# Peptides against a protein of PDB entry 3J47, part 52

Target 1, 121 residues: chain A of PDB entry 3J47
Amino acid sequence: IRLTNQLKSLKGLQSKLKDVVEYLDKVINKELPINHTILGKLQDVFNLLPNLGTPDDDEIDVENHDRINISNNLQKALTVKTNDELMVIYISNLVRSIIAFDDLIENKIQNKKIQEQRVKD
Target 2, 26 residues: chain B of PDB entry 3J47
Amino acid sequence: NAQYHLLVKQGDGLLTKLQKYGAAVR

## One batch from the design tools (peptide; made by RFdiffusion4, then SolubleMPNN)

Design b2_p16_5_s2 (from b2_p16_5, 13 letters changed)
Fold by OpenDDE base, seed 1:
Structure b2_p16_5_s2 (fold): chain B 121 residues (1-121), chain C 26 residues (1-26), chain A 16 residues (1-16)
Amino acid sequence: as target 1 above (121 residues)
Amino acid sequence: as target 2 above (26 residues)
Amino acid sequence: LEQEIQQQQQLLQKLK
């Protein structure tokens, strides 16, 4: 029963990671704007992941326990790295949205000046 | 964690300032 | 997560 539950949790995590990658690719390709609520929920999932990978201390042979602890520490380090990469992508897209909006404002000011000049002539 | 929240808060502040500027130019 | 992706797709369709 425990091994089947761990395999199910690992499959659920793998599916979630795939959905995150697919969402990030759509945001990178400018198909979708940044959703702050999706990003916040993703951060909450990453903050809870360290607590999901602690096996409760029931009798597993010392050699298997060391291999499981090393695997969990590596997975935690990969999760932290993925969270940092997600943050960099979020900030980069925010900065791009700010630049694009600044250019839109400048274009609108120029168009208004051209219309005011045409009404005076 | 704290530096992350600071960067996100700075980004939201910039977006809000930009949105106000866009509304004043309309 | 999937419901929120669908809401974002619907918002994008209203902007086109």
Scores: peptide ipSAE 0.339, ipTM 0.843, DockQ to the pose 0.036
Fold by OpenDDE base, seed 4:
Structure b2_p16_5_s2 (fold): chain B 121 residues (1-121), chain C 26 residues (1-26), chain A 16 residues (1-16)
Amino acid sequence: as target 1 above (121 residues)
Amino acid sequence: as target 2 above (26 residues)
Amino acid sequence: LEQEIQQQQQLLQKLK
C-alpha cells in the first residue's frame, strides 16, 4: 500500500511536470499568451529550487546569454540530481518491499508447517 | 536516459510481479 | 494550483 501510493504520487508529479514543460514550450513558441499568474507560480517553484542565479537587476544586454546558459546548466544538473535521488529512493523502497514480501512468504510457510504438525498430532 | 528508462521499466515489472504475488498470498 | 489551471482553461475557452 505505502509503496503503491508513493509510486502513484511520483507518477502524478511526473505528469504534472510534463504538463508544465509543454505549457512552457507553447509560451516560448508564442502559441499562448504569457500568463503572469502561471509565470508567477512557476517563478515560485523556481525560487523553491536552490538558487538558480538571481539575475541581479542591473546589466541587461550582452552577458545574459552565458548566464542564462549557466543557469540552465545548473537547473539541468539539479533536475538530473533530483531524478537520480528519486531513482535511488525508488530502488531502496523496492528492495524493502521485496524483503518484506520474502518475510511474509516465510511466515506463511511457517504457519502452514505449524498447522500440518497440529493435524498429525 | 535509456539506461534510466530501462531500470525504471525493470523496477515496474518487478513491482507488478510483487503485487500479483501479494494478491495471491491474501 | 489546480483551480488556477482550471481558471486559465476557462479564459482560453472564452478567447476562442
Scores: peptide ipSAE 0.227, ipTM 0.755, DockQ to the pose 0.015; fails the geometry check
Fold by OpenDDE base, seed 5:
Structure b2_p16_5_s2 (fold): chain B 121 residues (1-121), chain C 26 residues (1-26), chain A 16 residues (1-16)
Amino acid sequence: as target 1 above (121 residues)
Amino acid sequence: as target 2 above (26 residues)
Amino acid sequence: LEQEIQQQQQLLQKLK
């Protein structure tokens, strides 16, 4: 029962991670706009990942500690790199959204001016 | 970390200003 | 994921 639940949870996590990668690929390919809520949840997951990769300090032999430290340092470096890449994507899309919204505001202002001129003629 | 949080906070501030401008143009 | 995409599309439609 306990092992089956852990394996089910791990499979669920793997499926969710695959869905995130597929979403990121669609965003990189400009097929979908970035969703800020998804990005925020992804950042929260990555901030919790360093805490999930610390097995409690209970009794694993000193020879595994160096290989685990190298894998944890690589995983931490990959997590930092992924967080930086996600930040750049977030800022780039925020800037694009700001520009598109400024253009929309200017278009609405021009349309209002044209309507006001047509009512005066 | 601190610079990242500052940059995110600046982005949120710009989005909030942008939303206020969009509401004023309606 | 799909629900969040739908919310973003609805927000974009309200902005047009």
Scores: peptide ipSAE 0.335, ipTM 0.844, DockQ to the pose 0.044
Fold by OpenDDE base, seed 3:
Structure b2_p16_5_s2 (fold): chain B 121 residues (1-121), chain C 26 residues (1-26), chain A 16 residues (1-16)
Amino acid sequence: as target 1 above (121 residues)
Amino acid sequence: as target 2 above (26 residues)
Amino acid sequence: LEQEIQQQQQLLQKLK
């Protein structure tokens, strides 16, 4: 139940992120007017994310390029770390499910042996 | 990415073997 | 993190 709910929430987040990227691409291509309400909600999401460097367009291309590379490296490092943590949790749950299933099979084999012995007596 | 997908695929292969064994013991 | 991954890999090898 908990894992299924987490997977459903992650799929919902992935779908929303895809819709955001598609919207941003349409805005960049000038196919859609800038919707201030959607931009405000995106700004709120970006403010909740640890500063994914949106360069505000107004000061100094050289120091900002190093800060943008550092921010992109930090975001990439956080994404890799989160992926590794999720991988460990996934493997741990897989292994626990395998052990519990093996024990269930062994219990069923033992129950069959006990029933076969009772039919011979 | 590729190592992660390989590890997940290997885990799914083990789970499938266990399911086949559980169905044969049924 | 890496230590926990190694421990889970050892457990998976015992189940093979």
Scores: peptide ipSAE 0.341, ipTM 0.864, DockQ to the pose 0.058

Design b2_p16_5_s3 (from b2_p16_5, 11 letters changed)
Fold by OpenDDE base, seed 1:
Structure b2_p16_5_s3 (fold): chain B 121 residues (1-121), chain C 26 residues (1-26), chain A 16 residues (1-16)
Amino acid sequence: as target 1 above (121 residues)
Amino acid sequence: as target 2 above (26 residues)
Amino acid sequence: MEEEINQMLQLLEELK
């Protein structure tokens, strides 16, 4: 019973991580706008992932060990991929924020120069 | 992990420079 | 992905 529930939970988590990866790929490709609420919830899931990887040491049946290891390796690979995608989105937003603020500063400098010219005329 | 932290640190450094420049133009 | 990270790093260096 416990192992079947753990396997079901792991498969559910794997499916959810796949959906997350697909969402992140669409956001990177600019097919979807960045949703900060989704991104925050994903970060929370990643912060909780280290706590999901402690098998309480009771009874791994040897016949399921290879299937569990393959599922764990695939889940770990999906976690790494999703972390890299989150990183790309974070930096993309950071760069965009930097550019937008630089443009704001330049606009302010230009407005100041225009005012200084009008006072000399 | 280490490359991610380096990249975040570089972004934070640029944001800090930009904030200082924005304050100097204020 | 790696190429996109490198382009962002270059943009960050130009803004430095």
Scores: peptide ipSAE 0.378, ipTM 0.867, DockQ to the pose 0.047
Fold by OpenDDE base, seed 5:
Structure b2_p16_5_s3 (fold): chain B 121 residues (1-121), chain C 26 residues (1-26), chain A 16 residues (1-16)
Amino acid sequence: as target 1 above (121 residues)
Amino acid sequence: as target 2 above (26 residues)
Amino acid sequence: MEEEINQMLQLLEELK
């Protein structure tokens, strides 16, 4: 049961990571807005990752300890990688929001200046 | 973790400055 | 990744 759940979770994580990369590429290319639903599902997967690491204490054959450590190191490395990807997405969104807001401010300043000029003529 | 929180805090600080600027241009 | 973060930080510094 445990190995099947780990393999299913790992395949799910790999599929989600691929979907996130493909989504990031589309967002970099300005083809799509950020899907908050993908971000939320990734956060949910991360919150569930600590729960995938709890050993039921009842059958630790010593040969599984190295495979569990390799799996935990790979999960930790994937966790760090996905946290870095989420950080890049967050900063990218923040920068885009800043630029869009700056352009809005500039457009408002220009519109006010044009209105003031028309009242003086 | 700490660097991420610092970066998020810097971003929130910039958003707050932009919001103040947008309110002054209203 | 790190270089892209640095470019975004530079762009944020120019908007400050």
Scores: peptide ipSAE 0.368, ipTM 0.864, DockQ to the pose 0.044
Fold by OpenDDE base, seed 2:
Structure b2_p16_5_s3 (fold): chain B 121 residues (1-121), chain C 26 residues (1-26), chain A 16 residues (1-16)
Amino acid sequence: as target 1 above (121 residues)
Amino acid sequence: as target 2 above (26 residues)
Amino acid sequence: MEEEINQMLQLLEELK
């Protein structure tokens, strides 16, 4: 039950993220007008992301273009890292659920053998 | 990507074995 | 991370 709910939630998040990417692609291609309400919510999500593009205040004077590229690369690297960590946690929970189910089956077999012995006595 | 699909396929194989075992114990 | 993946692979091999 818990694992199935986590998978359903993760699939729901993946679908929502895909819808956001598809929307952004349509906006970039000028196929759709920019919806300011969606853009505001996306900005709030990006503002809640750790601002991986604050170099400590000690480098005044490197071009705004290089800062954007470094921030995008670091955001991508942390997104990949977070995805890998979530994957490891998912598989670890899957394995734990398998072990717990194996133990439950063994306990059920033992209980059945004990009941069959008590009916023969 | 390929290692991920292999790992998912192994997990699905284990789940299928476990489902068969759970059905045999019912 | 790699060590945890290897431990998980070993557990999956023992359950085969």
Scores: peptide ipSAE 0.350, ipTM 0.866, DockQ to the pose 0.063
Fold by OpenDDE base, seed 3:
Structure b2_p16_5_s3 (fold): chain B 121 residues (1-121), chain C 26 residues (1-26), chain A 16 residues (1-16)
Amino acid sequence: as target 1 above (121 residues)
Amino acid sequence: as target 2 above (26 residues)
Amino acid sequence: MEEEINQMLQLLEELK
């Protein structure tokens, strides 16, 4: 029973990580806008990951210290990887906003030049 | 962490320059 | 991922 539940949880995590990567790739490729609701749900899943690794039983067996360290290292590695992915999304949005604002400024300068030329003719 | 904060600070600096330029063109 | 970060950093440097 315990091993089958761990394998099911690991498969569920793997599927969810794949869905996250596919979503992030679509956002990076500008195919989709950033959905703050998906981001919030992703953060909630990561905040709940500690609870998916805690068996609901108060048996601190000393043999679990190495498994707890491996689980904590995996969770930290997943949290760092996700934070890096969120950072890439944030920077991509910042760059996109900068480019769109630069284009807007250039369009305004061109429109002013066209109006000034029409007043001189 | 430190590289992240540096990159965010650089992005905020560019955004601030761009906002000043946009205000000068208005 | 690291390569995509480097490409965005390069684009930000070209906009300075």
Scores: peptide ipSAE 0.357, ipTM 0.866, DockQ to the pose 0.044

Design b2_p16_5_s4 (from b2_p16_5, 12 letters changed)
Fold by OpenDDE base, seed 5:
Structure b2_p16_5_s4 (fold): chain B 121 residues (1-121), chain C 26 residues (1-26), chain A 16 residues (1-16)
Amino acid sequence: as target 1 above (121 residues)
Amino acid sequence: as target 2 above (26 residues)
Amino acid sequence: MEKKIQEMLKLLEEMK
């Protein structure tokens, strides 16, 4: 039962990671706005990952320890990779928000200059 | 983790500067 | 990924 749940969770994580990469590519290509729902579902999966890694202490054959270490290293590597992807998304949103706000400021400055010119004429 | 928090803090600092600039243009 | 982070950091620095 445990191995099947780990394999299902790993396949689910792999599918979601692929969906996030495909979504990131669409966002980079300016085709779509950021889907916060994908981000939330990833965070939920990561918050559940620590709960997938508790072996109940009652049958550790030494051959499972190397497989558990490989699984934990892969989960850690996937966690790092996803944290880096989330960071890129966050910075991308931040930069877009900054650019949009700068354009808004410049538009306000230009509108004020046009109004001041009309009051002098 | 620490580098992520540093990047987030730098981004928040830029947003705060930009908000001050937007308030000065009001 | 790292190259894109650097490019975005550069854009943030140019807007400062």
Scores: peptide ipSAE 0.404, ipTM 0.877, DockQ to the pose 0.043
Fold by OpenDDE base, seed 3:
Structure b2_p16_5_s4 (fold): chain B 121 residues (1-121), chain C 26 residues (1-26), chain A 16 residues (1-16)
Amino acid sequence: as target 1 above (121 residues)
Amino acid sequence: as target 2 above (26 residues)
Amino acid sequence: MEKKIQEMLKLLEEMK
């Protein structure tokens, strides 16, 4: 139950993030007018994210290039860590599925042996 | 990446063996 | 990575 709810929440977050990217691409391409309400909610999301490498457009100094590289490295490290965690969850679910099928196969073999014995009596 | 794909491929190989056993027992 | 795989294998065994 907990894992299914986390996976559902993560899929919901991924869908919303995709919708945001598609909206931003349409705004960049001037296909849609800037909606200030969506932009405000996006700004709230960015303010809640620990500095994911959006330079505030107001300080072009060489010290920010190292901070941007550190933030991009942190975002990449967090993405790699999250991918590794999802991998471990996937493998664990695969192993659990393999064990459950092995037990089901063994139970079917035993049930067939019991039926073959009852037909010989 | 390469170790991940190797581990997934080993898991898929085990799952395929298990499916063959499940079909032979049915 | 390896320690986390071992912890998840242990959690899998405890759920059997």
Scores: peptide ipSAE 0.394, ipTM 0.875, DockQ to the pose 0.039
Fold by OpenDDE base, seed 2:
Structure b2_p16_5_s4 (fold): chain B 121 residues (1-121), chain C 26 residues (1-26), chain A 16 residues (1-16)
Amino acid sequence: as target 1 above (121 residues)
Amino acid sequence: as target 2 above (26 residues)
Amino acid sequence: MEKKIQEMLKLLEEMK
């Protein structure tokens, strides 16, 4: 039950993230008008992302173009890292569910052996 | 990547064995 | 079966 709910929640998050990307692509292509309420919520999500675009205030003089590329590369690297961590957590919960099921089967086998012995006595 | 695929393959092998045991205990 | 599950748990801990 818990693992299935986590997988369903993760699939739901993936679908919503895809819908956001498709919306942004349509806005970039000028196929849809910019919804300021959606854009504001996206800005809030980006502001809750660790500020991957503040190298400490100690480097005056790198062109704004290189800063955008570095920020995008670091955001991509952290997205990959977060996806890998979520996958490790998912597998760990799967393995724990398998162990708990193995122990339940073993307990059921032991209980069956005890019942069979009590019927022979 | 390779260690992840190995772990998934081992997990699938254990899950398959566990399903067989679960069917034998019914 | 348990020994193989423990090996998978160890492999998961090595990947973390």
Scores: peptide ipSAE 0.395, ipTM 0.884, DockQ to the pose 0.096
Fold by OpenDDE base, seed 4:
Structure b2_p16_5_s4 (fold): chain B 121 residues (1-121), chain C 26 residues (1-26), chain A 16 residues (1-16)
Amino acid sequence: as target 1 above (121 residues)
Amino acid sequence: as target 2 above (26 residues)
Amino acid sequence: MEKKIQEMLKLLEEMK
């Protein structure tokens, strides 16, 4: 029962990771806006990933141990790759927020200059 | 990891400068 | 990684 649940969780994670990569590719291609809810759920999945890499140590035959170690190393490598991709998106959003805030400041400065001119006339 | 933390620190530094500028214009 | 960082930097330059 536990092994079937781990395999189902792994398939669910693989499907979600594929949906994420496809979503990220659409966001990079400017086809879709960044959804903060998807990003938050991804961060939660990553914070839970350490719990997916601990098989409770009871009854793994040595022939399955090499396949499980390869699978755990592949999951860890995929986790690192996806963490790097999420981080790239986080930085992109942070810089977009910085640019939008800079434009807001410049608009506020221009509005103050226009008000100061109208008070001098 | 280190280059990534450097990029995050640069972004946080820009955000902090922009917040200070926004407060000075307020 | 490096190519994606360059594409991000280019996207940031286009947004400036």
Scores: peptide ipSAE 0.392, ipTM 0.877, DockQ to the pose 0.035

Design b2_p16_6_s1 (from b2_p16_6, 8 letters changed)
Fold by OpenDDE base, seed 3:
Structure b2_p16_6_s1 (fold): chain B 121 residues (1-121), chain C 26 residues (1-26), chain A 16 residues (1-16)
Amino acid sequence: as target 1 above (121 residues)
Amino acid sequence: as target 2 above (26 residues)
Amino acid sequence: QLMELILELQKRAASL
């Protein structure tokens, strides 16, 4: 139950992130006007991410490009690390579920053998 | 990515085998 | 650590 809920929540987050990317691509391509309410909520989500220095909008200097690249690389590295950790947790839980199901099958086979012996007897 | 898909595919193959055994034991 | 955990899980999956 808890893991299924976590996986469902993660899939829901992934779907929302995909919708955000698709929206941003449409805005970049000038297919849709910038919705300030969506942008504000995105900004709130980015502010809740560990401080990947949003360049304060007031210094257009060449130093910001390297800081943005470092920030994007750190975000990507943290995202990859988190994805790898979640993957390992998922595989571990899948293997545990497989083992538990194998034990249940074996217990059911043994119970059937015991019942068949009692009917002969 | 490729190793992830391989692991997921192996896990799905094992799960499918176990489901067949579980259905045969019903 | 991560690679070792994956390897252990693969070993457990192969023993089933």
Scores: peptide ipSAE 0.343, ipTM 0.863, DockQ to the pose 0.094
Fold by OpenDDE base, seed 1:
Structure b2_p16_6_s1 (fold): chain B 121 residues (1-121), chain C 26 residues (1-26), chain A 16 residues (1-16)
Amino acid sequence: as target 1 above (121 residues)
Amino acid sequence: as target 2 above (26 residues)
Amino acid sequence: QLMELILELQKRAASL
């Protein structure tokens, strides 16, 4: 039950992220007008997500370029760290589910042995 | 990436074996 | 710890 709910929630998040990408592609292709309310919420999500820097090609002094590169590298490292932490949590939940299933199987085997003993008495 | 996919694939293989065992004990 | 836990799970799954 718990793992199935987590997988369902993650699949729901993946579907929503795909819908956001499809919306952004339609906005880039000028098929849809820019909705400022959706863009503001996306900006809030992107401010909570470490800055996936697009290099916009407009006049930023060489001193800002080194600070931006350091920020982008630190952020890539933070994204990798967050992915590793999520992976550890996923594996830990998988392991707990396997242990709980092993215990359920053992309990079923024990109950079957107890029933077979009661039929022989 | 490759190590992550290998670990996920190994976990899925273990779950599949566990499901087969649970079906055989039914 | 995590790798030991994975190895123990593999050992249990191989004994089934």
Scores: peptide ipSAE 0.318, ipTM 0.854, DockQ to the pose 0.123
Fold by OpenDDE base, seed 5:
Order: sequence, then C-alpha cells, then structure tokens
Structure b2_p16_6_s1 (fold): chain B 121 residues (1-121), chain C 26 residues (1-26), chain A 16 residues (1-16)
Amino acid sequence: as target 1 above (121 residues)
Amino acid sequence: as target 2 above (26 residues)
Amino acid sequence: QLMELILELQKRAASL
C-alpha cells in the first residue's frame, strides 16, 4: 500500500514536471502567451528561495542596466541549478522506487515458493 | 539537456520493464 | 539481471 502510493505520487510528479517543461518550451518559442497565473506561482516558488540580493532603494543613477543583467544571469544560474537539483532528487526517488518494487517482487516470489512447499508437505 | 533526456528515457524504459515483471509475478 | 540493472543505475548516478 505505502509503496504503491509513493509510486503513484512519483508518476503524478513526473507528469506535472513534463507539463511544466512543455509549457516553458512553448513560452520560450513564443507559441503561447506568458500565463501570468503560472508565472505568479513560479514567482512564489522563487520568493520562497532565499533572497540573494535586495539592493536598497536609494539612488536613481544610469548604472542599473549592468546590475539587472548580472542579477538576471545569477537568477538564471540559480534556476538552472535548482532544476538540476530537482532532477537529481527525481532520479534518486525513481531509483528508490525501482529498488523497493524489486524487493516487493522478490518477497512475492519467496512467499509463492513457501506456499508451494507447504502444499507438497 | 540531451544527457538528461537520455537518462529520463532510460529510467522510463526501466520502469516499464519492472511493471511487466511485476505483472508476470502476480 | 536486476542487480546488474541496479549497478548500471548506480554507475550512471555516480557519473552525474
């Protein structure tokens, strides 16, 4: 029961992750308008990430274009790193689910052998 | 990117083989 | 067969 629920949750997560990737690819290719609701939820996920860099709101001078590009590059690098970490976690959970499913199969085979031995005795 | 898609495809292929094996042992 | 598959998965996870 617990293993089947974990496998079902993992399949659901895989499907959702695929849908997010397919959506992001369509947005990158300009095939779909940026859905502000999905962007808002992604922004909420990013706002739950520790804020690396609020510069204080004091001074209107023309140097902001290079700082915005550096901040966008850092945020992009953090996004890629987060995607890679989530990917590693996903694969690790898949491998764990595979091992646990194998142990379940082996336990079923052993239980069947024990039942066949009890019928011969 | 390409290595990731290859790894995901291989994981899915493995999961499919395990599902077939689990159905044959049932 | 299954142990070989687990070993191949572990070898790939270690190469990432």
Scores: peptide ipSAE 0.304, ipTM 0.850, DockQ to the pose 0.068; fails the geometry check
Fold by OpenDDE base, seed 4:
Structure b2_p16_6_s1 (fold): chain B 121 residues (1-121), chain C 26 residues (1-26), chain A 16 residues (1-16)
Amino acid sequence: as target 1 above (121 residues)
Amino acid sequence: as target 2 above (26 residues)
Amino acid sequence: QLMELILELQKRAASL
């Protein structure tokens, strides 16, 4: 039950992320008008991501292009790291549930054998 | 991407085997 | 550590 719910939640998240990417691609390709409400919600989701790159307030003028790339690379690296961590937690929970289910099956088989032996005695 | 899809497919294959085993033990 | 844990879990799942 818990594993099936986690898998369902992860599949639901994956489907939603795919729908967002497909929407963004259609907007980039000018196939759909920019929906400001969807874009605002996406911005809120990105703002809930750890903002690695508030420019500390202390130098005016001329290299804003490289700092934006470094901030975007760091945010991308954190997003990838978080996705990898979630994937590992998911796999670890899958394997734990497989082992626990195997132990349950073996215990059921042993209990059936013990009951069959008690009926033969 | 390909390794992730392979890992997900392997996990789904194991889950399917596990479901078949659980149905056979019921 | 993480890759080792995945490999150990894969070994356990293959031995079942």
Scores: peptide ipSAE 0.344, ipTM 0.861, DockQ to the pose 0.112

